Peptides against a protein of PDB entry 3MAZ. Designs and how they scored, part 11

Target 1, 99 residues: chain A of PDB entry 3MAZ
Amino acid sequence: VLNPMPACFYTVSRKEATEMLQKNPSLGNMILRPGSDSRNYSITIRQEIDIPRIKHYKVMSVGQNYTIELEKPVTLPNLFSVIDYFVKETRGNLRPFIC
Target 2, 99 residues: chain A of PDB entry 3MAZ as posed
Amino acid sequence: VLNPMPACFYTVSRKEATEMLQKNPSLGNMILRPGSDSRNYSITIRQEIDIPRIKHYKVMSVGQNYTIELEKPVTLPNLFSVIDYFVKETRGNLRPFIA

## One batch from the design tools (peptide; made by RFdiffusion4, then SolubleMPNN)

Design b1_p11_1_s2 (from b1_p11_1, 4 letters changed)
Fold by OpenDDE base, seed 1:
Structure b1_p11_1_s2 (fold): chain B 99 residues (1-99), chain A 11 residues (1-11)
Amino acid sequence: as target 1 above (99 residues)
Amino acid sequence: SLVAAPDGVPL
């Protein structure tokens, strides 16, 4: 079967993503969503290390790859790898939101 | 407080 998008991808706005994460934190704390521009995406996360904090990241489509807009940009071959990066980089602190 | 990775990802 085809699975073109990561399980945590939802066609929601920045506001809706924030609300989803706040209402059901047990389902995960990371959402991939459409960006403002075509072919680009955004990642919304909600971490509760000290207090609940919402952050957003840009995932830019560059050629056949994707670049996560970080202080030190990271380029990966597909969106699945992008999600995997966030999970691994945080040693599992970030988990895909599975509704 | 929140701790960020070297590349800016919160830990």
Scores: peptide ipSAE 0.093, ipTM 0.705, DockQ to the pose 0.239
Fold by OpenDDE base, seed 5:
Structure b1_p11_1_s2 (fold): chain B 99 residues (1-99), chain A 11 residues (1-11)
Amino acid sequence: as target 1 above (99 residues)
Amino acid sequence: SLVAAPDGVPL
């Protein structure tokens, strides 16, 4: 049993996440999923700024925090904050995928 | 073209 996780967390693979986002874009464009590495995670997004583009980001568990692997890494206290960061940083362009 | 935040997050 998992502890509380963000609503957009799904135990899916990179490919499955991509398919989910492509199939139902109206439900959101951001998914949090398990990383292939231990207690790490990945964020998969599908943005349509110019054309549909899929991107993946690593969210590394570091101590009791999480670091988003960006050009300028961002460390946050929990996964909810990670999701919030992506929403705020994109001014609402990214929205958690909610089934 | 893509617009990204300074830290690399797409806008």
Scores: peptide ipSAE 0.093, ipTM 0.704, DockQ to the pose 0.235
Fold by OpenDDE base, seed 2:
Structure b1_p11_1_s2 (fold): chain B 99 residues (1-99), chain A 11 residues (1-11)
Amino acid sequence: as target 1 above (99 residues)
Amino acid sequence: SLVAAPDGVPL
């Protein structure tokens, strides 16, 4: 049984996520998706600050927590917190993609 | 600051 997932979680590939974000930027600019390894995830974002930029982040399952693979790693208790971190860290620039 | 780790994201 799969526990509840963030609304911006989609079972899509890196490429598909990129296309989703490019096609409907008004729906949000952040997608959570399965990683290459089981129990791991990836975050794909599309920020339009100067020009549109696609970036990807690893979200590694570590024990009962999740670590966002940043220059300065951040460990959080659940995926909802991961999404929240991205929103808050960018002061709202990143918004979960909801379609 | 959202700078991804050097190892990047695997496909």
Scores: peptide ipSAE 0.205, ipTM 0.784, DockQ to the pose 0.199; fails the geometry check
Fold by OpenDDE base, seed 4:
Structure b1_p11_1_s2 (fold): chain B 99 residues (1-99), chain A 11 residues (1-11)
Amino acid sequence: as target 1 above (99 residues)
Amino acid sequence: SLVAAPDGVPL
């Protein structure tokens, strides 16, 4: 059975993701996208804490889980949990981009 | 200056 993907997942490039976030900030500021490798992903965010800043994070598939490549790596059971982690840790500052 | 969590996630 195929599991669904988070609503903020789009099959776009790093550049396209950046453009999407810049064009419609009101729709959210976080996108999940395919990584350079088939089973890996990347998170692109656009935060406006002081000035607009674009950042990218690696989400590596490790076994049946996913590890967010942070200074202190976090391993979670699925991509939904990965998105939830970013929302929770930023106290709601990051919101999934819903187009 | 960005406020970030200890693990590096910007707040």
Scores: peptide ipSAE 0.092, ipTM 0.702, DockQ to the pose 0.231

Design b1_p11_1_s3 (from b1_p11_1, 5 letters changed)
Fold by OpenDDE base, seed 4:
Structure b1_p11_1_s3 (fold): chain B 99 residues (1-99), chain A 11 residues (1-11)
Amino acid sequence: as target 1 above (99 residues)
Amino acid sequence: MLVAAPDGVPL
């Protein structure tokens, strides 16, 4: 049994993710990408609340779960839940980038 | 002004 990756997952660097989001903002504003270490990930977002802002979040593998390194850390069972969390907490402001 | 949730998620 293999778990699929979220549709907004791309094997890209921080720089490439930023460029993708800037180039096609209509396709979404959130990308999941590999972190610097195996089994860890990063999320890059480009929000346009007032002005365009790029931010990055760490998603750390903790046992069989994932912890989003927020001011108040959130631990979730899978990467789909991680993406869902960002969508839900921002009331849909963040949307997965679908290329 | 950037609006954020209490846990740091931007809103």
Scores: peptide ipSAE 0.060, ipTM 0.687, DockQ to the pose 0.224
Fold by OpenDDE base, seed 2:
Structure b1_p11_1_s3 (fold): chain B 99 residues (1-99), chain A 11 residues (1-11)
Amino acid sequence: as target 1 above (99 residues)
Amino acid sequence: MLVAAPDGVPL
């Protein structure tokens, strides 16, 4: 079976994603979800370094690529690469939420 | 302490 979307993709709202991450932190701390605009996405994370902190990032569809809205924007070829970027850049601190 | 990567990703 082909998987066109990352395993941590869920068709949930910002609020729902937050609740999912808070309820089951052992399942991961990163969710990819639909953005407010068509073909755009958002990443919701819940890190527990000092205290639980939730942040949201925009993943904008730009042409055939995706741009993560960061201080220094990063453009990647697909959503799998987007997830990989978050995992690698945080050295494994962020893990895809697998429900 | 929460630390952000140079590109803004929190570490």
Scores: peptide ipSAE 0.059, ipTM 0.689, DockQ to the pose 0.244; fails the geometry check
Fold by OpenDDE base, seed 5:
Structure b1_p11_1_s3 (fold): chain B 99 residues (1-99), chain A 11 residues (1-11)
Amino acid sequence: as target 1 above (99 residues)
Amino acid sequence: MLVAAPDGVPL
């Protein structure tokens, strides 16, 4: 009945997402989570380019699409595409957190 | 922590 969501989607808070990524880095480093009480989402990542760094991005529901709030916004047709974008843009550095 | 929109997608 429910529409499928990306495998890295979890109904967790910003803090919980951070804890998940820190606790099991081998499972991935990117989580999609609910944004504020709305149809928006947030992506939390934990990259270790130099040192472990946590960053959060807004994924805003705009019409039937989603816009990633970046310096140069990117609009995509669905959340799967959003996740794919983060994976491809980072050439695989970001991987969806799968537990 | 604020959203890292200005940072863009990290590489």
Scores: peptide ipSAE 0.130, ipTM 0.740, DockQ to the pose 0.143
Fold by OpenDDE base, seed 1:
Structure b1_p11_1_s3 (fold): chain B 99 residues (1-99), chain A 11 residues (1-11)
Amino acid sequence: as target 1 above (99 residues)
Amino acid sequence: MLVAAPDGVPL
């Protein structure tokens, strides 16, 4: 039995995620995707502040929690909290890509 | 211009 995943989770590559965000920016600007290692994930974002910019973040599975690899790492209990963190920290600038 | 949050999240 699989646990539910955030709505912005897609089984796509880094390149595919970038293309999704570029092609349909109205649907959101943040994608959660599988990482290169088992049980890890990556987040791809596309922000249009001055010019469109793509960034990727590592989300590492650590025990029962997840750590976002930031300059000051943030550890959260589940992937839903990870998505919520990105939304709240950017005051809604980042929004889950819903396709 | 891209602005980062204190923990590194772009704003």
Scores: peptide ipSAE 0.068, ipTM 0.689, DockQ to the pose 0.239; fails the geometry check

Design b1_p11_1_s4 (from b1_p11_1, 5 letters changed)
Fold by OpenDDE base, seed 2:
Structure b1_p11_1_s4 (fold): chain B 99 residues (1-99), chain A 11 residues (1-11)
Amino acid sequence: as target 1 above (99 residues)
Amino acid sequence: MKVAAPDGVPL
């Protein structure tokens, strides 16, 4: 089946995403959601390293690519690559939330 | 070892 969006994409608000991650941490700790603009997105994560920490990232559409707003911005070709980046950078600690 | 997510400007 053709999957145009990452499995962890949900049409939820920032608050809803936070609640989802808090309620069912066993299902994953990373959600991709709509941003303030139609072609932009946000990522909400909940990492439990020392204590639970929730963070939000902006994923901006730039031309045909996407830029993750980090201290050191990263530009990637698609949203699947964006998710992969977070998984790889955390060596698997971040996992897409699969409800 | 658990690795923290990359540093960003979470807003």
Scores: peptide ipSAE 0.545, ipTM 0.891, DockQ to the pose 0.729
Fold by OpenDDE base, seed 1:
Structure b1_p11_1_s4 (fold): chain B 99 residues (1-99), chain A 11 residues (1-11)
Amino acid sequence: as target 1 above (99 residues)
Amino acid sequence: MKVAAPDGVPL
C-alpha cells in the first residue's frame, strides 16, 4: 500500500491545526499542513516546555527537496525526513499528531 | 530534560 504523505499530514488551516493540538495533546503535538503556495507546506507544533507554546514553520519545496525555514535552514530529501528531523532534534519531545 | 524545537522564522 502507498504512503505518499506523513501520517501527521492534514488538509487543515493554521487555526484548525492549532485547535487540534490544543484539544487532543495526547495524540501528538506536531501537524504538517498545506502551505499558502503549491508544493509548499507548513508545520504547526505545540510544545509544553515551560508553558504551552504554538509555533509555525515553513517547509519550502526546492527542486526535489524541502527546506525548513529556520534561523539556520535545513534541506531534506522528503517530507518524511522533515518530520523525522523535528522528532530527532527535540529528542522525541515533538511527536506527529495521529488522529 | 525537554528540548525545544529549532528556532524558526516567524510566520
Scores: peptide ipSAE 0.549, ipTM 0.891, DockQ to the pose 0.750
Fold by OpenDDE base, seed 5:
Structure b1_p11_1_s4 (fold): chain B 99 residues (1-99), chain A 11 residues (1-11)
Amino acid sequence: as target 1 above (99 residues)
Amino acid sequence: MKVAAPDGVPL
């Protein structure tokens, strides 16, 4: 039986993720997507604080955990925690894209 | 105020 992925996970490219976020901002502003390498992921966000800004983050599989490549890296036990981190860190400004 | 996403190593 399959373990679930976060609801904002989509098998899309960087460009597709950007387009999704731009097209339907009311559905959320954060997408988890496959990375270039197996077992790695990327996160694409579209935050509208001053102007809309697209950013991409690497989420690297490290052993049983995942490390978000930030200026100060953060290691978390699963992808759900990764999504939660972004939500909490932005006090809810980042929301998973759900369609 | 809106809180910016963490400072990353953006792709």
Scores: peptide ipSAE 0.540, ipTM 0.891, DockQ to the pose 0.752
Fold by OpenDDE base, seed 3:
Structure b1_p11_1_s4 (fold): chain B 99 residues (1-99), chain A 11 residues (1-11)
Amino acid sequence: as target 1 above (99 residues)
Amino acid sequence: MKVAAPDGVPL
């Protein structure tokens, strides 16, 4: 059975996610979306540090866990933990997009 | 200080 998804999950494309983040930055800057394959996901972020920058990440299903495709990969037990990871690593600069 | 997101694999 599929558990509830993180609040920042939307069934949108890469392009649409980018547009959402650009249009309403006050609502958050991180979106979880479907990947190209079943049980995989992607994350799109928009950080405004020096200039606005869009980045995308792969979140791959590995067994019962999820691996974020980073230079140094990180494996976590669920999608909520994946979102939490991005929030914590950026000390709150990344926030889930909530509309 | 604003912390950048982790370095990912280019997509």
Scores: peptide ipSAE 0.541, ipTM 0.890, DockQ to the pose 0.739

Design b1_p11_2_s1 (from b1_p11_2, 6 letters changed)
Fold by OpenDDE base, seed 1:
Structure b1_p11_2_s1 (fold): chain B 99 residues (1-99), chain A 11 residues (1-11)
Amino acid sequence: as target 1 above (99 residues)
Amino acid sequence: SMVAAPDGLEE
């Protein structure tokens, strides 16, 4: 079975992604969605460490890879790796939203 | 303790 996109990918807007995460936090706290430009994406997260915080990251398509726009940019080979990066960096605190 | 997501540029 082909799985071209991560399970947490949804064709939703920035606002819709935020609402999804707020409404059902038990399903996960990270969503991958279409970016403003063609072939680019955005990551929306909702972490509840001290208080609930929503953040949006830019994931830019560069050649055959993807670069997460961080203070220190990280380039990865595919979108699955992008999701994995966020999971690992937060030691599992961030989890893909599975609806 | 829980780890915060990395700092980055917002969309």
Scores: peptide ipSAE 0.561, ipTM 0.918, DockQ to the pose 0.846
Fold by OpenDDE base, seed 3:
Structure b1_p11_2_s1 (fold): chain B 99 residues (1-99), chain A 11 residues (1-11)
Amino acid sequence: as target 1 above (99 residues)
Amino acid sequence: SMVAAPDGLEE
């Protein structure tokens, strides 16, 4: 059984995700996409604080959880929580990209 | 001010 995916999940490449965020920044600045491996994912963000900055994070499937590859890894129970983490961590600056 | 996303291992 596969539960629904977060609204900001798109089956796009790293490049496509970057272009989506650059083209329509008003729709959000965070995308969840397939990773290199079957059960892994990647998060692409675009923040415009001082200058536009694109970052890509690895979200690894670990057991029944997901670990965001940060300097200090964070493990969460599902992908919705992963998105929530980024939103909360940036106090709302990061918002899921919604077409 | 705005908070930057955390530092992490890039894909």
Scores: peptide ipSAE 0.563, ipTM 0.917, DockQ to the pose 0.845
Fold by OpenDDE base, seed 4:
Structure b1_p11_2_s1 (fold): chain B 99 residues (1-99), chain A 11 residues (1-11)
Amino acid sequence: as target 1 above (99 residues)
Amino acid sequence: SMVAAPDGLEE
């Protein structure tokens, strides 16, 4: 069984993700990518509120859920919810990168 | 104003 992945998921490295967001900011400012190992993932964002800021979040697979490594961790049921969380939390400022 | 992403532990 192959489960679908969010549209902003790309099999790219941390560096490649950063370059993608910098090159085409009009396509979105958030991507989901494979983590360093196993079933974990990372979220790379590029926000331009005051100045451009790149951040990389850890999304850890915990059982059948996913935990975003924030100062106050948030656990969600799937990767789609993880993307939704960032969109909602920033009132739409963060948008999935669609290439 | 625009809302910044939450603070978290970077990879």
Scores: peptide ipSAE 0.563, ipTM 0.917, DockQ to the pose 0.856
Fold by OpenDDE base, seed 2:
Structure b1_p11_2_s1 (fold): chain B 99 residues (1-99), chain A 11 residues (1-11)
Amino acid sequence: as target 1 above (99 residues)
Amino acid sequence: SMVAAPDGLEE
């Protein structure tokens, strides 16, 4: 039994996530999706600061926590915190994609 | 001003 997932979680591929963000940027610019491995996840973002930039982050399940694979890794207690981290770090520029 | 997402290791 899985606990509730963040609203921006979609069971989509890397390519599909990219297409979703490109097609409907007004709905948000951040998607959480299944990672390459069963218990890991990925974050796909699309920021339009100077030019549109797509990035994909690895969110690794480590014990009961999650580590975002950044240049300086960040470990958080749950996926909601992962989403919150990206929102806060970008001062709200990143927003969860909500269909 | 808009803040870019942190640098990370691409999937």
Scores: peptide ipSAE 0.562, ipTM 0.915, DockQ to the pose 0.861

Design b1_p11_2_s2 (from b1_p11_2, 6 letters changed)
Fold by OpenDDE base, seed 5:
Structure b1_p11_2_s2 (fold): chain B 99 residues (1-99), chain A 11 residues (1-11)
Amino acid sequence: as target 1 above (99 residues)
Amino acid sequence: ALVAAPDGLEE
């Protein structure tokens, strides 16, 4: 039983997330997934700015907030805000994968 | 500029 999660959250592995994004790029290019061994999460994206590139980001649970593990970390109050950050930071280039 | 930390890749 899970509390409400972002629409692009799927209980998939890194490999599965990559395959999902590659198979149906028209559905979006960003997936939120569970961390491999903790309460934390990961974001997998597939951007096609020059060539298709797969990238992964750690989203670490810190107290009641979440920190995106960037060169300059960003802390946000919930996972919806995390998704929103990725969308806004890329000016819409990243879109949540919805199927 | 969404650059992941060096150890920011999740399995």
Scores: peptide ipSAE 0.262, ipTM 0.786, DockQ to the pose 0.244
Fold by OpenDDE base, seed 4:
Structure b1_p11_2_s2 (fold): chain B 99 residues (1-99), chain A 11 residues (1-11)
Amino acid sequence: as target 1 above (99 residues)
Amino acid sequence: ALVAAPDGLEE
């Protein structure tokens, strides 16, 4: 079975993603969604390190890779790696939202 | 850390 998109990918808007994360925190706190431009994406997260915080990150398609628009950009080969990066970087604090 | 770029917010 081919699965070109991570399980936490949903064709939802920024607002919808925020609502999903707020409604069911136990299902995860990270969503990958379509960006404003074709082939680009956005990551919406809801971390609760101190207080609930919603943040969004741009994931830009660059050639055959993807660049996470961080203060220090990170380029990865695929969207699965992008999700993995967020999980590893936060030592598990971020988990893909599985509805 | 996971700090978005100044213009890192997207629709």
Scores: peptide ipSAE 0.260, ipTM 0.786, DockQ to the pose 0.246
Fold by OpenDDE base, seed 1:
Structure b1_p11_2_s2 (fold): chain B 99 residues (1-99), chain A 11 residues (1-11)
Amino acid sequence: as target 1 above (99 residues)
Amino acid sequence: ALVAAPDGLEE
């Protein structure tokens, strides 16, 4: 069985991703979705540290790697690593949305 | 940290 994309990848818009996360927070709080440009992606998260906050991150395809657009950019070899980064960086606060 | 790293918003 092939698994070319992370389980939290959905072909949804920014708005739809936000609604998904708000509607079913128990399923996870992080979604990977198509970006505005070909071969690029976006990560939408909903963290509840103090109050619910929605944020979006650019994941740019660079050669055969991906760069997460952060203050200090992080380049990783694949989208699975991108998801892993968000999970580890937040010590598990972020979890992939599994529908 | 429990908060995602400083971002560059998707915009």
Scores: peptide ipSAE 0.202, ipTM 0.767, DockQ to the pose 0.671
Fold by OpenDDE base, seed 3:
Structure b1_p11_2_s2 (fold): chain B 99 residues (1-99), chain A 11 residues (1-11)
Amino acid sequence: as target 1 above (99 residues)
Amino acid sequence: ALVAAPDGLEE
């Protein structure tokens, strides 16, 4: 059974996620979406620090946890914690996309 | 700060 998902989760492609973030930046700049594999996910972000920049991250299911595929990987217990990590790590610069 | 791994990009 699938537990409730983070509010910024959408069943969209990489391209569609990018378009969503570009079209309505006031709604947030971070989307969680399905990965190419069954139990994996991807994060798409659009930061506007200097110029708009799109980045994508893999969130891999590892046992009962999730690992964000960073240069130095971070493992967390659930997808809500993954979203929280992105928010805290950027000191609020990243905000979940809510429409 | 958030540097993806080389194979961290996902379509």
Scores: peptide ipSAE 0.264, ipTM 0.789, DockQ to the pose 0.241

Design b1_p11_2_s3 (from b1_p11_2, 6 letters changed)
Fold by OpenDDE base, seed 4:
Structure b1_p11_2_s3 (fold): chain B 99 residues (1-99), chain A 11 residues (1-11)
Amino acid sequence: as target 1 above (99 residues)
Amino acid sequence: MKVAAPDGLEE
């Protein structure tokens, strides 16, 4: 049985995630999606500060934790914490995409 | 001001 996933998790491709965020920015600007390999994930964001910017982060499954591939990697205990990290780091500018 | 997401390695 698959454990509960964050509400912004969607089984979509990199391209689909980008399109979702572009079409409905009012629903949020961050999506968690499957990575290229099993047990790994990707975070796609669309942040509009100066201009709209799409970014894709790698979230690697390491043991029972997850590491966000940042210049300074951050390891967290679960995917919910990964989402929380992005929300907190941006003081709420990043919000999970909820349909 | 709005805070930008952290820099990371693109997927």
Scores: peptide ipSAE 0.593, ipTM 0.924, DockQ to the pose 0.849
Fold by OpenDDE base, seed 2:
Structure b1_p11_2_s3 (fold): chain B 99 residues (1-99), chain A 11 residues (1-11)
Amino acid sequence: as target 1 above (99 residues)
Amino acid sequence: MKVAAPDGLEE
């Protein structure tokens, strides 16, 4: 069966995503979720480097692409690439939450 | 070394 969304996509709220990551850190530390608008998304992460830190990023739908609202914005062709970007940029420290 | 996620505007 074709899966059009990344495995770490869940229809959860900002708070729920945070709770999921805190409750089961062994399952991953990155969640993709619906954003405020219909075609926008958000990425919630929980990294434990010095201390546990929760962050939320905006992933804006722009035309047929997606732009991650970073200090230096990054535009990618699809949501799978967005997830891949975070994994690669952190050299694997960020991993999609899979349950 | 663990790498922190890039800085960005929080949603």
Scores: peptide ipSAE 0.595, ipTM 0.922, DockQ to the pose 0.837
Fold by OpenDDE base, seed 1:
Structure b1_p11_2_s3 (fold): chain B 99 residues (1-99), chain A 11 residues (1-11)
Amino acid sequence: as target 1 above (99 residues)
Amino acid sequence: MKVAAPDGLEE
């Protein structure tokens, strides 16, 4: 079976993504969604460390790669790697939302 | 200990 997009990708808005994460935190806390521009994406996360915090990241398509707009930008070859990056950097605290 | 996501620019 062909899976061109990460399992946590949903065609939802910023608001909808936030609501999904808030309603079912046991299913994961990270969603990949369409960005405002074509070929760009956004990552919405909800972490509960001290208090629940929602964050939205820009994932920009650059050539054949993707750049996560961080204080120190990170460029990766595909969207699967983008998801993996967030999982690894948080030592597993961030997990893809699987509905 | 839980690790916070990297600092980044908000959408």
Scores: peptide ipSAE 0.592, ipTM 0.923, DockQ to the pose 0.838
Fold by OpenDDE base, seed 5:
Structure b1_p11_2_s3 (fold): chain B 99 residues (1-99), chain A 11 residues (1-11)
Amino acid sequence: as target 1 above (99 residues)
Amino acid sequence: MKVAAPDGLEE
């Protein structure tokens, strides 16, 4: 059995994720990708608040949960919740990149 | 207004 991954998950590098978001902003502005370490992930976003800004977040596997490395860390039960967190916190400004 | 993503440790 293979557990499903969020629709915005892509096996791409930091650079590739950035390029994807820049090329097709209408498809969304948030990508989940493999982290530098096994079982860890990264979230790449491109927000246009004042000017376009790219940010990369660490999503660390901790036990059976995931912790988003924020100034005030947030731990969630699965990757879907991680995506949901970013969507909710930005009141929909961040949207999963769906290609 | 648009809400900025939270501040965090960058990968």
Scores: peptide ipSAE 0.592, ipTM 0.923, DockQ to the pose 0.847

